# Peptides against a protein of PDB entry 5EG6, part 36

Target 1, 151 residues: chain A of PDB entry 5EG6
Amino acid sequence: RLRSQTVSTRYLHVEGGNFHASSQQWGAFYIHLLDDDESEGEEFTVRDGYIHYGQTVKLVCSVTGMALPRLIIRKVDKQTALLDADDPVSQLHKCAFYLKDTERMYLCLSQERIIQFQATPCPKEQNKEMINDGASWTIISTDKAEYTFYE

## One batch from the design tools (peptide; aimed at target 1 G17 E40 L99 I115)

Design b1_p26_3 (made by RFdiffusion4)
Pose (drawn by RFdiffusion4):
Structure b1_p26_3 (pose): chain A 148 residues (1-2, 6-151), chain P 26 residues (1-26)
Amino acid sequence: RLTVSTRYLHVEGGNFHASSQQWGAFYIHLLDDDESEGEEFTVRDGYIHYGQTVKLVCSVTGMALPRLIIRKVDKQTALLDADDPVSQLHKCAFYLKDTERMYLCLSQERIIQFQATPCPKEQNKEMINDGASWTIISTDKAEYTFYE
Amino acid sequence: EEEEEEELKEQNREFIESLLETTGTH
């Protein structure tokens, strides 16, 4: 959110995009700190905590973003030292692991990476673009099937 | 079904490459 500005992470046309009309449901998988990037990867059980490495995989298309470090957001900053459990409707930032402070970011409908600004005296913090702050919430679905 | 899975894997690779090559600016 930048209420009219609300966009959702979604996959269509073979790309991740920030949609104003539809939202995707993504599996969030915990990965070990030393797992490497690839189409194949190992996931682990447990509750998601800030600072941990995760893979987001589209439940519809199966496509996935690169490894991300989920980080807590305070106003406009990513807190790199935060390690508490990720909770419903928390604001989060996703650092693309092994990059120069690149975060998952929207530019209108586009999903891009955007470099964070290091903070002056508080070096456990990085300033992030407004499009790099994402609210997380668990999802569910009900299905009914009938035929005449 | 197998062709669809291969196509999705290819699109995913193309997307990831495009994503890492695209850097946002001010």

Design b1_p26_3_s1 (made by RFdiffusion4, then SolubleMPNN; from b1_p26_3, 14 letters changed)
Fold by OpenDDE base, seed 1:
Structure b1_p26_3_s1 (fold): chain B 151 residues (1-151), chain A 26 residues (1-26)
Amino acid sequence: as target 1 above (151 residues)
Amino acid sequence: SAAKEKELKELQKKFIEELLNTVGQD
């Protein structure tokens, strides 16, 4: 289970004032649970408790304090994001970060950049959206600021 | 410093703007 805490995700780090992607690097971030009605802004109120899929979160660089826009963390099954999953976030599962208030836009790794990827609706499964591999992320708890990942 | 924080915020803003304007495909 995941709480508002320091976490690390592969491919994501901050360099030169931008979020960058690296297949060989892990970045450390605070993941903060927000209220569902929290507005976008530099200042936000963090909720206590375990993070569940479907909840609104903020990813904040542990070093620079830079934050991504509000995200909804969603459970991933194969290459689909689950829209109605609400169980606690598991570090054993991949997740997707839906950009809140967008039309199916997800954080995506493309080459060495973080971009938006528009998920494709699943006609026969309304509770799923098709994403690519670049939009699937792995999160682990960590107290480290930065480390290199070796495969 | 306050100046550094301000700079970082500006960079963040710039990044977010770029992010919001970039949609990728497979």
Scores: peptide ipSAE 0.243, ipTM 0.742, DockQ to the pose 0.898
OpenDDE base, seeds 2, 3, 4, 5: peptide ipSAE 0.124, 0.113, 0.219, 0.137; ipTM 0.680, 0.661, 0.729, 0.685; seed 2 fails the geometry check

Design b1_p26_3_s2 (made by RFdiffusion4, then SolubleMPNN; from b1_p26_3, 13 letters changed)
Fold by OpenDDE base, seed 3:
Structure b1_p26_3_s2 (fold): chain B 151 residues (1-151), chain A 26 residues (1-26)
Amino acid sequence: as target 1 above (151 residues)
Amino acid sequence: SAEEEKLLKELQKKFLEELLNTIGTD
């Protein structure tokens, strides 16, 4: 299970004194569980407990302390994000980060850049949204370490 | 290093600004 702690994400890494995105190298971030009704802001109240799919989280840079806007962590099945999954988040399993209160926008890695990708509704499955591979992420627990990840 | 931290901060700031602008927050 995953809880509020330091984790490594396939997000940013250091190379040649510069920071950039990579699908194979992982930067260290804090992932924090928030209450579902927590408002957006620079300061936020961290909730204790294990993170479940469908819950609101914050990603905080372990170096600068800067945080992304509120995200909903969702379970990924093949190339779809599950909208109603609520079981505990499993490390090393693929997940998607929905930008809370947007029109199906997800964090996505594209050509070594972090962008937001709009998911497509599944016509026959209302509890699923279609995402691309770049919007599928993996999280592992770490202590301010950089990893090289190979799939 | 201090330079790396500054660079990361700038990248994150730009990213946040872009996201906030997209969702209607100036």
Scores: peptide ipSAE 0.032, ipTM 0.517, DockQ to the pose 0.215
OpenDDE base, seeds 1, 2, 4, 5: peptide ipSAE 0.027, 0.027, 0.025, 0.048; ipTM 0.497, 0.521, 0.532, 0.539; seed 5 fails the geometry check

Design b1_p26_3_s3 (made by RFdiffusion4, then SolubleMPNN; from b1_p26_3, 11 letters changed)
Fold by OpenDDE base, seed 5:
Structure b1_p26_3_s3 (fold): chain B 151 residues (1-151), chain A 26 residues (1-26)
Amino acid sequence: as target 1 above (151 residues)
Amino acid sequence: MEEEKEELRKKQREFLEKLLATIGTD
């Protein structure tokens, strides 16, 4: 007998004290903007303002308060993370979450699990890193809209 | 929850600041 699997939308979620990816449940997360020099820790100082690609953020579950390590949110073009994009984060773009101070490690979906995936440098383009599909995320919705983007 | 998901998808053309967000693999 064969086991089949189909591609489905999954959502970042916290359950049982762990981050995972669910096809049925979705979590609501605060995206906190941090200073570039903010140190890692459970307590951190949040700055105000629009979030731009290249900035350091903390993802915190609104229900449990559980947080991921410091991340740099990066713009994605096709299957590459853009290292020099600095425009405001838009829900029209795919994004990637680089784990700060790592060797090109990105937050990645693997079935129901959240793992770290190492991006590959682009030989011809130093401002890009190749990521897999699992490391490409979409901000599906936000609680508050401060600016409407038009194509 | 399905209704909530649909409502969440209406906000695709918005820039973000510190805010509550849903993240997925659309």
Scores: peptide ipSAE 0.258, ipTM 0.623, DockQ to the pose 0.034
OpenDDE base, seeds 1, 2, 3, 4: peptide ipSAE 0.216, 0.201, 0.191, 0.208; ipTM 0.649, 0.621, 0.623, 0.715

Design b1_p26_3_s4 (made by RFdiffusion4, then SolubleMPNN; from b1_p26_3, 13 letters changed)
Fold by OpenDDE base, seed 2:
Structure b1_p26_3_s4 (fold): chain B 151 residues (1-151), chain A 26 residues (1-26)
Amino acid sequence: as target 1 above (151 residues)
Amino acid sequence: SAEEEERLRQLQKEFLENLLNTIGTP
């Protein structure tokens, strides 16, 4: 199970104090659980406990301390993001990061670039959105907050 | 205040945009 802690995120890393995308390099980040009603800002209240799918989280670079806007961590099933999954997050399973309060925008790796990808609604399944492999992220817990490490 | 929150959201948005521009855009 995943808690607010330092994690390794595939493809996104920091080098020379700047964010970079690489298929071979990993970055270390803090993932923090927030309340659903937490407002956007540089300062935020971190909630203790195990992270579940559907909850709001903050990704903070372990090197620079910079944080992305609020994200909703969602469970991935094949090429789809599940909108109603609420079980505990498994670090060994891929997940998707929905940009909160957007029109189906997800963090995505495309051609070794990080972009925001707009998911497509599933016509026959309202509880799913179609994403791609680039929008499926792997999270691995780590006690080390280092600059970069390679696969 | 609501105005302050909006400003913070804007700053976060700008950060994201800068990040995307830095690490790659289509």
Scores: peptide ipSAE 0.042, ipTM 0.532, DockQ to the pose 0.115
OpenDDE base, seeds 1, 3, 4, 5: peptide ipSAE 0.031, 0.042, 0.028, 0.040; ipTM 0.478, 0.500, 0.486, 0.500

Design b1_p26_4 (made by RFdiffusion4)
Pose (drawn by RFdiffusion4):
Structure b1_p26_4 (pose): chain A 148 residues (1-2, 6-151), chain P 26 residues (1-26)
Amino acid sequence: RLTVSTRYLHVEGGNFHASSQQWGAFYIHLLDDDESEGEEFTVRDGYIHYGQTVKLVCSVTGMALPRLIIRKVDKQTALLDADDPVSQLHKCAFYLKDTERMYLCLSQERIIQFQATPCPKEQNKEMINDGASWTIISTDKAEYTFYE
Amino acid sequence: SALKSSDLVFEGKTTTQVAEEAREAS
């Protein structure tokens, strides 16, 4: 959110995009700190905590973003030292692991990476673009099937 | 200084390719 500005992470046309019309449901998988990038990867059980490495995988298309470090957001900053459980409707930032402070970010409908600004005296913090702040919530679905 | 950005394009690409491009662009 930048209420009219609301966009959702979604996959269509073979790309991740920030959609104003549809939202995707993504599996969020915990990965070990030393797992490497690839189409194949190992996931682990447990509750998601800030500072942990995760893979987001589209439940519809199966496509995934690169490894991300989920980080807690305070106003406009990513808190790199935060390690408490990720909770419903928390604001989060996703650092693309092994990059120079590049975060998952929207530019209108486009999903890009955007570099964070290091903070002056508070070096456990990084300033992030408004499009790099994401609200997380668990999802569910009901399905009914009938025929005449 | 100017900050860096790049598109994350997956159409016709693998996730690994996009991740390599992302590291190179960073």

Design b1_p26_4_s1 (made by RFdiffusion4, then SolubleMPNN; from b1_p26_4, 13 letters changed)
Fold by OpenDDE base, seed 1:
Structure b1_p26_4_s1 (fold): chain B 151 residues (1-151), chain A 26 residues (1-26)
Amino acid sequence: as target 1 above (151 residues)
Amino acid sequence: GPLKSTELIFEGRTVLEAYEEAKKAS
C-alpha cells in the first residue's frame, strides 16, 4: 500500500485542446439535455426541462466549445454509480458520467488527467456499478461557484 | 434545487502519492 496520500480537489477544465483536471482553474460547462436516442455528433438537439439521473447529456465547454461524448448522468451512492436512479439532479450533489455506449466507462479524474475508468459490476446489486472516487463529481453552478469561491 | 440545462462546474477529488513514494515508483 501507499505510505502516504494527499487528497487534491480538481475541476474539469479544457486546456490546450484537451480535457484535464485542474487544481488552479475550473471550467464552465453547459450541460445539455438530450433525447435518449440522440446520436453522437457535434450537432444535437437540446431538450428542455429538469435533468434527471439516467438521462443523456452533453457537456460543452463555454469557452472553447469543446464537448465530451454523450454521457449518461448517474446518481452516486458512496462508491457506486446507480444504474436505475431517475430522480432530478441537484446542485451540490454528486454524480457520475457514464460514457454512453461503452463497457461501463466513466469520466474520471486521475491527478491532472481525465480518463475513462471502467466500473466494476456489483454481482449482488445489479443496479449498481463500483466506481472510484475520481469518477464522482460534485455539481456546482457558476453562480454558486462565484459566490462561494470569490465572495 | 433541481438542474436545468445551464452552465456548471464539475469538481472532483484525486489521491496523490507522496513525492518520495511516487518518485520511487516511477
Scores: peptide ipSAE 0.530, ipTM 0.837, DockQ to the pose 0.029
OpenDDE base, seeds 2, 3, 4, 5: peptide ipSAE 0.319, 0.516, 0.366, 0.360; ipTM 0.665, 0.833, 0.670, 0.663; seed 3 fails the geometry check

Design b1_p26_4_s2 (made by RFdiffusion4, then SolubleMPNN; from b1_p26_4, 14 letters changed)
Fold by OpenDDE base, seed 3:
Structure b1_p26_4_s2 (fold): chain B 151 residues (1-151), chain A 26 residues (1-26)
Amino acid sequence: as target 1 above (151 residues)
Amino acid sequence: MPLKSTELILKGKTVKEAYEEAKKAS
């Protein structure tokens, strides 16, 4: 027998009270900048300003209000997450979402499921963690959605 | 474009694996 692979694009979406990965529908999420010392909870204080890599963020579904745990947004270089990058986050650049206060757990796509993927330490570079393609995300603002999707 | 606190879409990729019988050469 022969092994084959198919790559598909999916979007983070909320359906039936759960996060999932949809190939047909996309969810709209608010990204909120938090203080680094902000505790986990349904209520949180939002900071103003441009979001930088390494900062703590909250993703909240604009329709349902469902939120993911606190995340640290990290820059992606190929199949690695950078631990010390702190430049401003740009749209359409790949990023990773580290689940704050976990052992290298990242928000990840696995077919129709949203899972936590444990990154592997990079033996050669201590400032990097090895992730898979499913843990790499592209951010698109909703005001640019029409142009981006039909481009 | 720098990202502000805003409404956004998150797009990613996933991989699906499958096994098939090798086709015989004609």
Scores: peptide ipSAE 0.507, ipTM 0.821, DockQ to the pose 0.021
OpenDDE base, seeds 1, 2, 4, 5: peptide ipSAE 0.494, 0.507, 0.491, 0.485; ipTM 0.816, 0.822, 0.814, 0.815

Design b1_p26_4_s3 (made by RFdiffusion4, then SolubleMPNN; from b1_p26_4, 12 letters changed)
Fold by OpenDDE base, seed 4:
Structure b1_p26_4_s3 (fold): chain B 151 residues (1-151), chain A 26 residues (1-26)
Amino acid sequence: as target 1 above (151 residues)
Amino acid sequence: SMLKSAPLEFKGKTVLEVYEELKKAS
């Protein structure tokens, strides 16, 4: 038996009242834009408009209604999260989800579990934080025809 | 394409995927 490196795709999914990762099942989520000063809670006010990096969002499971805490969606450059990027978020581009009001905690896949991963500051680049591959997500529309987005 | 914020009643849904490097026995 030899150990080899392989890449496996995982999807965010809600089951049994918990967020987890699955190789076969995926959850459908709503991404809601919030005001930067929106407080944490089950109830929140949704803003209209294009989602930009650096903005606060809520991920809500379309089936269960369960939501993750407020997240800041951040642009990813290689294995770093950019702290000051503010351009529009695009599908299929890698992004990271910073848990708002934490010390550099990011939504991360680890051993089929969804965890918080603490990013490491980049000592020579104050506008970047080092994340692992499990903290780099890709957003895919379930049906592009149902989404309003801009090229 | 840029993402737009959707209201709660919006029919559009999204999937989040991530890649994990796994060490497998072969």
Scores: peptide ipSAE 0.317, ipTM 0.708, DockQ to the pose 0.031
OpenDDE base, seeds 1, 2, 3, 5: peptide ipSAE 0.080, 0.023, 0.024, 0.126; ipTM 0.610, 0.480, 0.541, 0.722; seeds 1, 2, 5 fail the geometry check

Design b1_p26_4_s4 (made by RFdiffusion4, then SolubleMPNN; from b1_p26_4, 13 letters changed)
Fold by OpenDDE base, seed 4:
Structure b1_p26_4_s4 (fold): chain B 151 residues (1-151), chain A 26 residues (1-26)
Amino acid sequence: as target 1 above (151 residues)
Amino acid sequence: MPLKSTELEFKGKSVLEVYKEAVEAS
């Protein structure tokens, strides 16, 4: 058998009580905007408004209700996460999910597992840190009614 | 169909599909 590299789409989903990535299955997730000072827990207070890069969010599986830990959604520039970007999040733009209160840990796809990947500081650019391709995600709305678009 | 936008306003909750392109060996 010849080995070759191919590009495929991986989708975040929940299976067996864990978060996984699949090319065949995907899950719908609620993204909830939280206050910056919201504590970690199963229960949390959701706030309304624009979701901006740098803000704290919760991803909750729409089916099981399982949630990832609090995340900070960050803008991605190539293979770097921007630490100080604060413009509104846009669909189809690459983003990264920083695990809040960790040392540069990001939600990352490895094989078909969802893991934490530790970003490397950019010595000459303190407002950036280096991530791998597995830590870069794309968001697509499954319900346009939940969004207001600005072109 | 998903729309490209420069800005996005979310309601209290929003349903998202999260994915990425991955390079795999086959």
Scores: peptide ipSAE 0.106, ipTM 0.572, DockQ to the pose 0.030
OpenDDE base, seeds 1, 2, 3, 5: peptide ipSAE 0.084, 0.045, 0.045, 0.033; ipTM 0.595, 0.521, 0.560, 0.512; seed 1 fails the geometry check

Design b1_p26_5 (made by RFdiffusion4)
Pose (drawn by RFdiffusion4):
Structure b1_p26_5 (pose): chain A 148 residues (1-2, 6-151), chain P 26 residues (1-26)
Amino acid sequence: RLTVSTRYLHVEGGNFHASSQQWGAFYIHLLDDDESEGEEFTVRDGYIHYGQTVKLVCSVTGMALPRLIIRKVDKQTALLDADDPVSQLHKCAFYLKDTERMYLCLSQERIIQFQATPCPKEQNKEMINDGASWTIISTDKAEYTFYE
Amino acid sequence: SSHRKMKTTGEKTVEEVLQDLKENAE
């Protein structure tokens, strides 16, 4: 959110995009700190904590973003030292692992990476673009099937 | 904790997705 500005992470046309009309449901998988990037990867059970490495995989298309470090957001900053459990409707930032402070970010409908600004005296914090702050919530679905 | 292996099934590879992110950031 930048209420009219609300966009959702979604996958269509073979790309991740920030959609104003539809939202995707993504599996969020914990990865070990030393797992490497690839189409194949190992996931782990447990509750998601800030500072942990995760893979987001589209439940519809199966496509995934690169490894991300989920980080807690305070106003406009990513807190790199935060390690408590990720909770419903928390604001989060996703650092693209092994990059120069690149975060998952929207530019209107586009999904891009955007570099964070290091903080002056508080070096456990990085300033992030407004499009790099994401609210997380668990999802569910009900299905009914009938025929005449 | 339990561990299992997975593989992506999308139209693009993760490497291509990352490249798209870099190109669109230009």

Design b1_p26_5_s1 (made by RFdiffusion4, then SolubleMPNN; from b1_p26_5, 12 letters changed)
Fold by OpenDDE base, seed 5:
Structure b1_p26_5_s1 (fold): chain B 151 residues (1-151), chain A 26 residues (1-26)
Amino acid sequence: as target 1 above (151 residues)
Amino acid sequence: MKKRKLRTTGEKSVAEVLQELLELSK
């Protein structure tokens, strides 16, 4: 079960607010649960409770406060995003981030860049959309201490 | 609350991915 919280352990950033990439570094983001009817904006109301698949979330940088547009977190089965899954978000299980109010656009890592990937409908399964591995994300719990690195 | 980290299924570091996510916010 996942609640609104920080999703980073250790991170490296420059004093200007930008992160420096490293294999030993993590960003610093909050994942916030929103109401399904919450409108898009820089200001939003965070809902208390466990995050379930199908719900609307905001990813917010814990350092700068910058936020991504509203996302719907969806459960991933193999290479498909499930449209009707509503169980609590599982740790270490693959998930996908649908850009809300788009035509099947998902956050995707492609050629070392973050892009919007358009999922393809599954002809035989209306409750699924086909995604690629780059659009699959993993949330991992950790007990390690948080570290901050500067350059 | 337990601390958590996010990663893609790829090889790119989480820090770099998150930085690029911030770019999408612009």
Scores: peptide ipSAE 0.059, ipTM 0.613, DockQ to the pose 0.066
OpenDDE base, seeds 1, 2, 3, 4: peptide ipSAE 0.025, 0.027, 0.027, 0.087; ipTM 0.485, 0.535, 0.536, 0.686; seeds 3, 4 fail the geometry check

Design b1_p26_5_s2 (made by RFdiffusion4, then SolubleMPNN; from b1_p26_5, 10 letters changed)
Fold by OpenDDE base, seed 2:
Structure b1_p26_5_s2 (fold): chain B 151 residues (1-151), chain A 26 residues (1-26)
Amino acid sequence: as target 1 above (151 residues)
Amino acid sequence: MKKKKMKTTGEKSVAEVLQRLLEEAK
């Protein structure tokens, strides 16, 4: 499951055909590793291997089958997304989900809604871009997850 | 490297989800 780092703890959930965030409800998601050149679509090829920051992933709700667009998972340092981090994804660290092929758009929580947030380039550090707390997530493994994150 | 073809089965397509996200930006 995914938990946002906002004022109150909220979990990514799918209901009524929409992604949203709830303080009371959460959904389990499959996280699938894709090739960097994988195209967007209802069908996609999943590859095995440990997921690293900077790689392309697909999040699919285990209950509804709803899927988010292709995302690049990025490491978060405070309120910045790291663009060049490439170590294995760890549950010890916050992460952000960049919407692939967008101009710095990240998966973001706004109240109970899931939206995109445009990150701001970091003037002094080209390998970082500034995000808000709503765009920072914590991954919590479940027994239903197909991928085991480092702890 | 093992690869597996998968197909989404959600009520709304990825395109619809993407469109909604594009309309709701912060």
Scores: peptide ipSAE 0.459, ipTM 0.882, DockQ to the pose 0.809
OpenDDE base, seeds 1, 3, 4, 5: peptide ipSAE 0.026, 0.023, 0.068, 0.047; ipTM 0.570, 0.509, 0.662, 0.550; seeds 3, 4, 5 fail the geometry check

Design b1_p26_5_s3 (made by RFdiffusion4, then SolubleMPNN; from b1_p26_5, 11 letters changed)
Fold by OpenDDE base, seed 3:
Structure b1_p26_5_s3 (fold): chain B 151 residues (1-151), chain A 26 residues (1-26)
Amino acid sequence: as target 1 above (151 residues)
Amino acid sequence: MKKWKMKTTGEKSVAEVLQELLELSK
């Protein structure tokens, strides 16, 4: 299994024109649904509908408008990202953000920096990829109460 | 539009900074 040393809990944040991780501050983001065939670019067409695992999304800072490249939101089961999950995204489950059109690269936290981290194929289960805790995210609606979930 | 915040438990890893990827995507 892929293992790394745990650092701390951090929030995704935008500061000084860069994405970073903060222990005290968090950014509010729009998660936009895209078509599967949408090309990469600064401008994109937003699709209507509820977001499901396996779909392509854009994370956009609500304050600065800064956006990350296209991501595929995937369901997380413990230390693995599920490749074939397609049910509606739920705040009850952790998720991973696969960088679209890469070799298993995921949005990941390393200390105070946001990095891309390569997942390892799961030997026994073809529908799973092994990720570390820094690549496992909890999404929380800013209009709702926060909940604590255990792995 | 519905707004979200994302949090995670960070780990020590060696990989490219995502900001570099953003530059390549332009």
Scores: peptide ipSAE 0.139, ipTM 0.556, DockQ to the pose 0.084
OpenDDE base, seeds 1, 2, 4, 5: peptide ipSAE 0.073, 0.115, 0.030, 0.031; ipTM 0.570, 0.556, 0.564, 0.471; seed 1 fails the geometry check

Design b1_p26_5_s4 (made by RFdiffusion4, then SolubleMPNN; from b1_p26_5, 12 letters changed)
Fold by OpenDDE base, seed 3:
Structure b1_p26_5_s4 (fold): chain B 151 residues (1-151), chain A 26 residues (1-26)
Amino acid sequence: as target 1 above (151 residues)
Amino acid sequence: MKKRKLRTTGERSVAEVLQRLLEEAK
């Protein structure tokens, strides 16, 4: 299970600034768990606990402190995002980042650029959306962390 | 704080996503 990167104050304020213009530096992020009803903003309350699929998260750049809009982390099975999976996020599985409140838009790597990719509904499987390989991500810890793995 | 590394193309690409989101909101 992946734990939320919660600050001691349980409150995160994203300061103004600019991203660095480095296209080759891999992004290191803090991943913060939010409540499902948390509003969008530069200030947000971080929730303690293990992150589960289907929950709302914030990705914050470790260098600049800049944050992406709210995302829903979803479990990936082959080339489909599971809409109703709610088990703990594990490093054993790939995940997808749905841009919250969009029409099936996911973060996707395409031709060395990050884009929004629109998933296609799966016919006869209402709990799945079809994504491409570029929209499937792996979270790699840059520091020693405690994980519980589910097989 | 512990850090998590995502397989992205870096901060520039992330900024571009943000820019596109702003354009879509217009």
Scores: peptide ipSAE 0.026, ipTM 0.567, DockQ to the pose 0.086
OpenDDE base, seeds 1, 2, 4, 5: peptide ipSAE 0.024, 0.069, 0.025, 0.078; ipTM 0.587, 0.658, 0.585, 0.599; seeds 1, 2, 5 fail the geometry check

Design b1_p26_6 (made by RFdiffusion4)
Pose (drawn by RFdiffusion4):
Structure b1_p26_6 (pose): chain A 148 residues (1-2, 6-151), chain P 26 residues (1-26)
Amino acid sequence: RLTVSTRYLHVEGGNFHASSQQWGAFYIHLLDDDESEGEEFTVRDGYIHYGQTVKLVCSVTGMALPRLIIRKVDKQTALLDADDPVSQLHKCAFYLKDTERMYLCLSQERIIQFQATPCPKEQNKEMINDGASWTIISTDKAEYTFYE
Amino acid sequence: SHQEYLDEQEAELNARIQRNPVIHWK
């Protein structure tokens, strides 16, 4: 959110995008700290904590973003030292692992990476673009099937 | 330009996207 500005992470046309009309449901998988990037990867059970490495995989298309470190957001900053459990409707940032402070970010409908600004005296914090702050929530679905 | 920067950043990100991943459990 930048209420009219609300966009959702979604996959269509073979790309991740920030949609104003539809939202995707993504599996969030915990990865070990030393797992490497690839089409194939190992996931781990447990509750998601800030600072941990995760893979987001589209439940519909199966496509995935690169490894991300999920970080807690305070106003406009990513807190790199935060390690408590990720909770419903928390604001989060996703650092693209092994990059120069590049975060998952929207530019209107487009999903890009955007570099964070290091903080002056508080070096456990990084300033992030408004499009790099994401609210997370668990999802569910009901399905009914009938024929005449 | 600003548009070129955005295009570059989106292309770099898309290059890292997994389109058919395999997931194994630990």

